# Peptides against a protein of PDB entry 4DOW, part 93

Target 1, 157 residues: chain A of PDB entry 4DOW
Amino acid sequence: TFSWVGRPLPNRKQFQQMYREICMKINDGSEIHIKVGQFVLIQGEDNKKPYVAKLIELFQNGAEVPPKKCARVQWFVRFLEIPVSKRHLLGRSPPAQEIFWYDCSDWDNKINVETIIGPVQVVALAPEEVIPVDQKSEETLFVKLSWNKKDFAPLPP

## One batch from the design tools (peptide; made by RFdiffusion4, then SolubleMPNN)

Design b2_p22_6_s1 (from b2_p22_6, 12 letters changed)
Fold by OpenDDE base, seed 2:
Structure b2_p22_6_s1 (fold): chain B 157 residues (1-157), chain A 22 residues (1-22)
Amino acid sequence: as target 1 above (157 residues)
Amino acid sequence: YDPDLDRPINKERLEKLQNELY
């Protein structure tokens, strides 16, 4: 179950109400609050790892009946999602914790909040920085580069 | 009305990835 936290933000869009925060109620009855700017795991294909995304906007689509709770996201990709023929362009074998900023607009970046599994920690690193592999960082994902379907590049500012 | 909000996002993403893999 998902519910909005706080009042809608000022918005000029007629059929959309924007919010800063949403509450996710999980099976054990506990609640998790997720805010714009945080990173989340999105339900992927069966028996596949969840997708990783950064929340850019939270909004209710009033044009639908009933209204739908939605989000606009910035997608990340895992190394295994990159075509085999282009993986060599990275020039190294990345650790499992590394993800890449998806720098393309061909993917739909509007999701239903019901596809959100939960929050995840994503840390941006410089290319020369080493990704920690200790137990404390096991659940943390790291991003150094972007991927635009053609090549890898430094992260945007 | 935004028809993109009703799209199966994960399915579309998967199809695009498959097209690039093969």
Scores: peptide ipSAE 0.082, ipTM 0.680, DockQ to the pose 0.048
Fold by OpenDDE base, seed 4:
Structure b2_p22_6_s1 (fold): chain B 157 residues (1-157), chain A 22 residues (1-22)
Amino acid sequence: as target 1 above (157 residues)
Amino acid sequence: YDPDLDRPINKERLEKLQNELY
């Protein structure tokens, strides 16, 4: 169950009410608040790891019937999502915790908040920084590079 | 089954990725 936190933000978009924060109620009754700018796990295909995204906007889409709670996101990709033929372009074997900023506009970046599994920690690192891979940080994902379907590159500004 | 989980955004992403794999 998802519910908006706070009042809508001022905006001029017709049929949309923008919010800063959403509340996700979990099975045990506990609540997790997710804010714009945070990173989330998005439900993927069956037997697939969740997608990773950064929340850019939270909004209720009143143009839909019934209105839908939505988000605009910046997508990340896991290494296994990179085509096999192009993985060598990375020049290294990344740890499982590494994700890549998806630097393409060919994907729809609007999601239903119901697809959000939960928040996740994503840490941006400089290329020379070492990705810590330990049990305590196993849940943390790290991003050093972008992927634009052609090559890896430094993170966009 | 939740239809929102199978939204085209995931399908589109998967299809595009698959098309690049083969």
Scores: peptide ipSAE 0.081, ipTM 0.674, DockQ to the pose 0.049
Fold by OpenDDE base, seed 5:
Structure b2_p22_6_s1 (fold): chain B 157 residues (1-157), chain A 22 residues (1-22)
Amino acid sequence: as target 1 above (157 residues)
Amino acid sequence: YDPDLDRPINKERLEKLQNELY
């Protein structure tokens, strides 16, 4: 289950209430708080790895019945999501922990919070920095570049 | 009511990827 934490933020959007933080109740009864600006795993397709996203906005859509708890996200893509014909543009074989900033607007960036699996650590690195691939860092994802469906580019600020 | 919020994002994402293959 998901519940809002704190008071709604000021905004001018009709039927929408903005929030900074949401509480996720997990199976063991413990609670995980997720804030705007953090990174999360989003439920993927059957038998596929979850999607990775950065939370940009948390909001309740009051125009729906019942109201829906939603989020606006910045998407990341895994290397396997890059078209086969374009993968060579990276010029290297990335580790499994590397993801890419999706620099396109063709994907819907609104999600239901119920699709959030949980938080994940994403670390931005300079191109010259080495991605650590050890057992202790397997849960951490790393981003160096963006992908705009044409080419890879330096990570935006 | 915002129908965009109820779209299957995963399906749409997959469709976008598939459409770019052709």
Scores: peptide ipSAE 0.078, ipTM 0.677, DockQ to the pose 0.045
Fold by OpenDDE base, seed 3:
Structure b2_p22_6_s1 (fold): chain B 157 residues (1-157), chain A 22 residues (1-22)
Amino acid sequence: as target 1 above (157 residues)
Amino acid sequence: YDPDLDRPINKERLEKLQNELY
């Protein structure tokens, strides 16, 4: 179950109400709050790792009946989502914790909030920084580069 | 109603990946 937290943010869109925070109530009754700007895991295929995204906007589409809770996201991609023929362009074997900023507009960046599994920690690193791999940081994902379907590049500002 | 909000993202991404794998 998903519910908005707080009052709608000021906006000028007629059929859209924007929010800063959403509450996820999970099966055990506990609640998880997710805010704009945080990173989330999106439900993936069976036996596959979840997708990773940064929340850019949280909004309710008032034009629908009933209104639908939505999010606009910045997508990330895992290394295994890079075409096999282009993986060599990275020039190294990335650890499993590394993800890449998807620098393309060909993917729809609007999602139903019901596809959100939960929050995840994503840390931006400089290219020369080492990704720590230990029990404490194993759940943390790291991003150094962007992927634009042609090559890897430094992260956008 | 925006049907794109309910589209199967997994299927879409999988198909794109398969089409560009090689």
Scores: peptide ipSAE 0.080, ipTM 0.684, DockQ to the pose 0.050

Design b2_p22_6_s2 (from b2_p22_6, 15 letters changed)
Fold by OpenDDE base, seed 5:
Structure b2_p22_6_s2 (fold): chain B 157 residues (1-157), chain A 22 residues (1-22)
Amino acid sequence: as target 1 above (157 residues)
Amino acid sequence: YDPKLDKPINKEELQKRQDELY
C-alpha cells in the first residue's frame, strides 16, 4: 500500500495535489519512504526487467475516479533496450549496471505509484570514471550518457 | 538479494521496446 507523507505542496493545477514524499508498505510490514528526486524501479510487463526512473513529481490525480496516486518521472533505459542496430554507437561493451538517461519526449512519463517496486541507487559518473563491477556494487546503477534514439551524448546536468 | 529487482527480460517485450526506441 501507498500513502502520502506530509502536507500537499502549493500548486495551481486543478484536481491535483502535489507531495514531496510517499510511504510504501512492503511485504514484511516495514515501511519505505520515497521522495521526489530519488530513483526507483518500476514494474515492467510480464517477466521483464524493471524499468529505472527518477521521480520528478508526486501527485494525486483527483480527476480520476477513484483518485489515483501518481508520479511524473524521468526515464532511464537499459543497454539491452537499445535497438540492436544502434548499440554499436556506444563504442564499447557496457557493464550490466550501466543505464542511460532517456532524452526523448515520446514516452509517457506519468506512472501509477503502485507500479513502484522500490528505491534504487543511481550514481552519475563522468565519462572517464570507471564503473565498479564488484559484488558489493551490484545493486547500484550508473549513468554516464544520454540516449535520444539517434545517438549517445554526454549526460545532461 | 531480491530477484525481482533484476528479472530476466522477456524476448517479445524486449523487441517491443526496441521497436519503440528505433
Scores: peptide ipSAE 0.044, ipTM 0.618, DockQ to the pose 0.044
Fold by OpenDDE base, seed 1:
Structure b2_p22_6_s2 (fold): chain B 157 residues (1-157), chain A 22 residues (1-22)
Amino acid sequence: as target 1 above (157 residues)
Amino acid sequence: YDPKLDKPINKEELQKRQDELY
């Protein structure tokens, strides 16, 4: 169950109410608040490993009947999602914690908030920095590079 | 259940995503 937190933010889009924060009610009755700018795991189809995304906007789409709670996201891609024929372009074997900024606009970046599994920690690192794989950081994902369907590149600004 | 843990990937969906990355 998802519910908006706070009042709608000012915006100029017709039939759209924007929010900064949403409340996620989980099965045990506890609540998790998720804000714009945070990273989340998105449910994959058919028991697929969750996708990773950064929340860019939270909004209620009033053009739909009934209105839907939605989000716009910046997608990340896991190494195993990259085509097999192009994985060698990385030049190294990445740790499981590494994800890549998806630097393309061909993917639909609008999601239903109900697909959000929960928040996740994502830390940006410089390419030369080592990804910590110790027990303290096992739940943290790391991003060093972007993927633009052609090659890996430094993270966008 | 921890969604951050490694899970098997659905091959069909993985292929779909891979195709979109080409």
Scores: peptide ipSAE 0.052, ipTM 0.622, DockQ to the pose 0.044; fails the geometry check
Fold by OpenDDE base, seed 3:
Structure b2_p22_6_s2 (fold): chain B 157 residues (1-157), chain A 22 residues (1-22)
Amino acid sequence: as target 1 above (157 residues)
Amino acid sequence: YDPKLDKPINKEELQKRQDELY
């Protein structure tokens, strides 16, 4: 179950109400709050790793009946999602914790909040920084570069 | 540790994602 937290944010759009925070109530009755700017895991099919995204906007689409709870996201990609023929462009073998900023606009960046599995920690690093691999940081993902379907590049500002 | 992060990649879906990103 997903519920908005707080009052709608001021916006000039009549077709949507924007929010800063959403509450996920899971089966055991516990609640998880997720805010704009945080990173989340998005559900895929069975037996696959979730997608990774940064929440840019949380909004209720008033044009739908009933209104639909949605999010606008910035997508990330895992190394194994990069085409095999282009993986060599990275010039190194990344650790499993590394993800890449998807620098393309060809993907739909709107999702149903019901596809959110939960929050995840993502840390931006400089290219020369080493990704720590220990049990404490194993659940943390790291991003150094972007991927634009042609090449890897420094992160956008 | 969140085991949800350690789910395996489905081979069929991996190919689909690669095709979409090409």
Scores: peptide ipSAE 0.051, ipTM 0.621, DockQ to the pose 0.044; fails the geometry check
Fold by OpenDDE base, seed 2:
Structure b2_p22_6_s2 (fold): chain B 157 residues (1-157), chain A 22 residues (1-22)
Amino acid sequence: as target 1 above (157 residues)
Amino acid sequence: YDPKLDKPINKEELQKRQDELY
């Protein structure tokens, strides 16, 4: 179950109400609050690892019947999702904790909030920084580069 | 349950994703 937290933000879009925060109620009855700017895991297809995304907007889509709670996201991609023929362009074997900023607009970046599994920690690093492999950082994902279907590049500002 | 510990993508779905990224 998902519910909005707080009042709608000022917005000029006729059929959309924007919010800063949403509440996710999980099976054990506890609640998790997720805000714009945080990173989340999105449900993938069957037998597929969850997608990683950064929340850019939270909004209710009033154009749908019934209205849907939605989010606009910035997608990330896992190394194993990159075509085999292009993986060599990275020039190294990344650790399992590394993800890449997806720098293309061809993917739909609007999701239903019910596809959110939960929050995840993502840390941006400089290319020369080493990804920690200790137990404390086990649950953290790291991003150094972007992927635009053709090549890897430094992270956008 | 840790969603990051989800099972690997199956071969068919992985190929579909790779085709989209190509």
Scores: peptide ipSAE 0.043, ipTM 0.613, DockQ to the pose 0.044

Design b2_p22_6_s3 (from b2_p22_6, 13 letters changed)
Fold by OpenDDE base, seed 4:
Structure b2_p22_6_s3 (fold): chain B 157 residues (1-157), chain A 22 residues (1-22)
Amino acid sequence: as target 1 above (157 residues)
Amino acid sequence: YDPKLDKPINKEELEKRINELY
């Protein structure tokens, strides 16, 4: 279950109440707070690795019936999400922990918070920096490049 | 449900959609 933390942020959007933070209550009763600017894992297909996204906005969407708790996100893409025919453009075999900034607008960037599995750590690295691959860092994802369906490129500023 | 497409989608359809987009 998800619930808003704090009061709505000031805004003039007619059907949206914006928030800075949301609380995710998990099975054991513990709570995880997720804030705008953090990264999250988002459920896609049941038997696939979850999607990765950065939370840009958290808002209650009053235009929907019933109102929905939503987020606007910046998508990332896992290497295996990239078409097989394009993977060679990377010029290397990335570690499983590497993700890519999705630099396209064709994906819906609004999600239901109910699809959030939990927070995840994403670290931006320079291309020359080494991605650590060990037991401790396996939970951390790393981004060096963007992907725009045509090629890989340096991260957006 | 696929949040990137904002609609229900199965594995085969997702793969098809991805291939169509690239």
Scores: peptide ipSAE 0.084, ipTM 0.708, DockQ to the pose 0.096
Fold by OpenDDE base, seed 1:
Structure b2_p22_6_s3 (fold): chain B 157 residues (1-157), chain A 22 residues (1-22)
Amino acid sequence: as target 1 above (157 residues)
Amino acid sequence: YDPKLDKPINKEELEKRINELY
């Protein structure tokens, strides 16, 4: 279950209440707080790895009946999500932990918070940087480049 | 349900859509 943390933030949208933080209650009863600006794993198809996204906004959509707890996200893409025919454009075999900033608007950037599996660590690196050993873990993802459906490029600022 | 498409979708359709987007 998901519940808002704190009071709504000021906003100018008639049917939306903005929030900074949401609480996720896990099956064991424990709670995890997730804030705007953090990275999350989002459930896709069952046989696929979860999607990765950065939370940009948390809001309740009052225009829906019943109101829905939603988020706006910046999508990342895993290497295996990129079409096979274009993977060679990277020019290297990326580690499994590498993800790419998705620099397109084709995907809907609004999600239901119920699709959030949990938080994840994402570390931004320069293209020439090597993943540090002390930062390298199975749970940490790394982003060096963006993907715009045509080519890879340096990360946007 | 696929969050990137904001709609219910099966695996095969998803793969098709992904391939079309790129």
Scores: peptide ipSAE 0.107, ipTM 0.721, DockQ to the pose 0.097
Fold by OpenDDE base, seed 3:
Structure b2_p22_6_s3 (fold): chain B 157 residues (1-157), chain A 22 residues (1-22)
Amino acid sequence: as target 1 above (157 residues)
Amino acid sequence: YDPKLDKPINKEELEKRINELY
């Protein structure tokens, strides 16, 4: 179950109400609050690792009946989402914790909040920095590069 | 359902599409 936290933010979009925070109620009754700017895991295929995205906007789409709770996201990609024929362009074998900023607009960046599994920690690193793979950081994801369907590049400024 | 494509899709079809894009 998802519910908005706080009052709508001022915006000039006629059929949208913007919010800063949303509350996820888990089956055990506990609550998780997620804010704009945080990173989330999003359910994809059942037998695959969840997608990773940064929340850019949280909004209720009043143009739909009934109104739908939505989010606008910046997508990241896991290495295994990169086409097999292009993976060699990275020039190295990345650790499982590495993700890449998706620098394309061909994917739908609007999601239903019901697809959100939960929050995740994402840390930006310089290319020369080493990704820690200790037990404490096992669930932390790291981003060094972007992927634009053609090549890997430094992160956007 | 694939949230990136905003469409229902299974693993087999997704893999096929990814491979066809390049």
Scores: peptide ipSAE 0.099, ipTM 0.715, DockQ to the pose 0.094
Fold by OpenDDE base, seed 5:
Structure b2_p22_6_s3 (fold): chain B 157 residues (1-157), chain A 22 residues (1-22)
Amino acid sequence: as target 1 above (157 residues)
Amino acid sequence: YDPKLDKPINKEELEKRINELY
């Protein structure tokens, strides 16, 4: 169950109410608050690892019937999502915790909040920084580079 | 449902779509 936290933010978009924060009620009854700017795991295919995204906007889309709670996101991509034929362009074997900033517009960046599994920690690193690969940080993801379907590039700000 | 495509899609169709995009 998802519910808005706080009052709508001022905006000029017709049929949309924007919010800063949403509350997710999980199975044990506890609540998790997620804010714009945080990173989340998003459910993809049942047999695949969840997608990773940064929340850019939270909004209710009143143009839909019934109104839908939505988010606009910046997508990240896991190494396994990159085509096999292009993986060699990285020039190294990344740890499982590494993700990449998706620098393309071919993916829909609007999601239903019901697809959000929960928050996740994403840490931006400089290329020369080492990704910690210990059991204590398995839940933390790291990003150094962007991927634009052609090549890897330095991480955008 | 695939959130990146904003539509229902199965694994086979998704992989096909990915291959077509590259």
Scores: peptide ipSAE 0.085, ipTM 0.696, DockQ to the pose 0.094

Design b2_p22_6_s4 (from b2_p22_6, 11 letters changed)
Fold by OpenDDE base, seed 2:
Structure b2_p22_6_s4 (fold): chain B 157 residues (1-157), chain A 22 residues (1-22)
Amino acid sequence: as target 1 above (157 residues)
Amino acid sequence: YAPNLNKPINKEKLEKLQNELY
């Protein structure tokens, strides 16, 4: 289950209440708090790895019946999600921990919070920096570049 | 340089979205 944490933020939208934080209650009774600006894993398709996203906004959409807890996200894309015909544009074989900033607007960036699996650590690196693959970084994803369906590009500083 | 994940690549789109909310 998901519950809002704190009071709603000022918002001009009549039926949408915005929040900074949401609480995710897991089956074992433990709770995980997720805030705007953090990175999360989103439920993927069958037999597919979860999607990776950064939370941009958390809001309840009261225009829907029943009201739904939603989020706006910045999507990341895994290398294997990129079309096979375009993968060569990277010019290298990325490690499994590398993801790419999705720089397109064709994907719906609104999700239901119920699709959130949990938080994940994402670290931005300069192009020249080496992605660590040691035990400490096994759960960490790294991003150096963006992908806009046409080519890869360095992330802006 | 060090990439900044706090700034979206398309700043204009984010600003438009924020202006609709605030």
Scores: peptide ipSAE 0.074, ipTM 0.611, DockQ to the pose 0.025
Fold by OpenDDE base, seed 1:
Structure b2_p22_6_s4 (fold): chain B 157 residues (1-157), chain A 22 residues (1-22)
Amino acid sequence: as target 1 above (157 residues)
Amino acid sequence: YAPNLNKPINKEKLEKLQNELY
């Protein structure tokens, strides 16, 4: 289950109450607090790895009945999510830990918080930096580039 | 340099979003 943490933030959006933090209660009764700005794993489609996203906003959508707990996210894309015909544009074989900043607006960036699996660590690296593929870093995802459906580009500093 | 994931690639888009919220 998901519940809001704290009081609603001031905003001008009609029918929406914004929050900074949400509490995720898992099966064993423990709680995980997730805040705006953190990275999360989102439930993927069948036979697919979870999606990766950065939380931009947490809000109660009062336009729906009943109201829904939602989030606005910045999407990342895994290499295997990129069309096969475009993967060669990277010019290298990325490690499994590499993800890409999705630089397009064609994807719906509003999600139901119930699709959140849990938090994940995402680290930004310069293009020249090597992605560590050690056991100690297997749980961390790394991003160097953006993907805009046309080409890869370095992330700005 | 180190990339900053707190800044979107499209700054204008973020500014528009923020203006709608605040």
Scores: peptide ipSAE 0.096, ipTM 0.608, DockQ to the pose 0.024
Fold by OpenDDE base, seed 3:
Structure b2_p22_6_s4 (fold): chain B 157 residues (1-157), chain A 22 residues (1-22)
Amino acid sequence: as target 1 above (157 residues)
Amino acid sequence: YAPNLNKPINKEKLEKLQNELY
């Protein structure tokens, strides 16, 4: 179950109410609060790892009946989501913890909040920095580069 | 140095998106 936290933010969209935070109630009754700007895991397809995204906006779409709780996201991609024919462009075998900033507009960046699995930690690194591999960082994802369906590029500082 | 994840690579794209919402 998802519920809005706080009052809606002022916006100019007639049928959309924007929020800074949403509360996710999990099966054990505990609550997880997720805020705009945080990174989340999105439910993947069968036999696929969850998608990774950064929350840009949280909003309720009042134009729909019933109103839907939605989010606008910045997508990340896992290495295995990149076409096999293009993976060689990275020039290395990335660790499983590495993800890439998806720098394309062809993907729908609107999601239903019910597809959110939970928060995840994402850390930006310079290309020359080494991704730490330890138990403490096993659940942390790291991003060094962007992917625009053509090539990899360093993230701006 | 570490990149700033709050600064999009495609700044224009993000700004356009934000301008549509605000």
Scores: peptide ipSAE 0.104, ipTM 0.637, DockQ to the pose 0.026; fails the geometry check
Fold by OpenDDE base, seed 5:
Structure b2_p22_6_s4 (fold): chain B 157 residues (1-157), chain A 22 residues (1-22)
Amino acid sequence: as target 1 above (157 residues)
Amino acid sequence: YAPNLNKPINKEKLEKLQNELY
């Protein structure tokens, strides 16, 4: 279950109430608060790992009946989500924890908050920095590059 | 340097989003 935290933020969009924070109740009954700017795991398709995204906006969409709790996100992509024919462009075999900033607009960046599995830690690294691969870092995802369906590129500082 | 994930790579997309909010 998901519920808004705090008052709606000022905005000029009709039928949309914007929020800074949302509360999700998990299986053990505990609650997790997720804010705009944080990273989350999104429910994947069958037999696929969850998607990774950064929350850009939280809003209730009043244009739908009933109103839906939604989010706008910046997508990340896992290496295995990249077409096999293009993976060689990376020039290396990435660790499982590496993800890529998705620099395309072809994906719908609006999601239902109910697809959020939970928060995840994403750390940006410089190209020369080494991604730790020990068990202590397996819960953390790392990003060095963007992917625009054509090539990989360094992230700007 | 450390990449800044708080700023979208595409400035135009950011501006568009901001214009939609206000």
Scores: peptide ipSAE 0.098, ipTM 0.614, DockQ to the pose 0.025

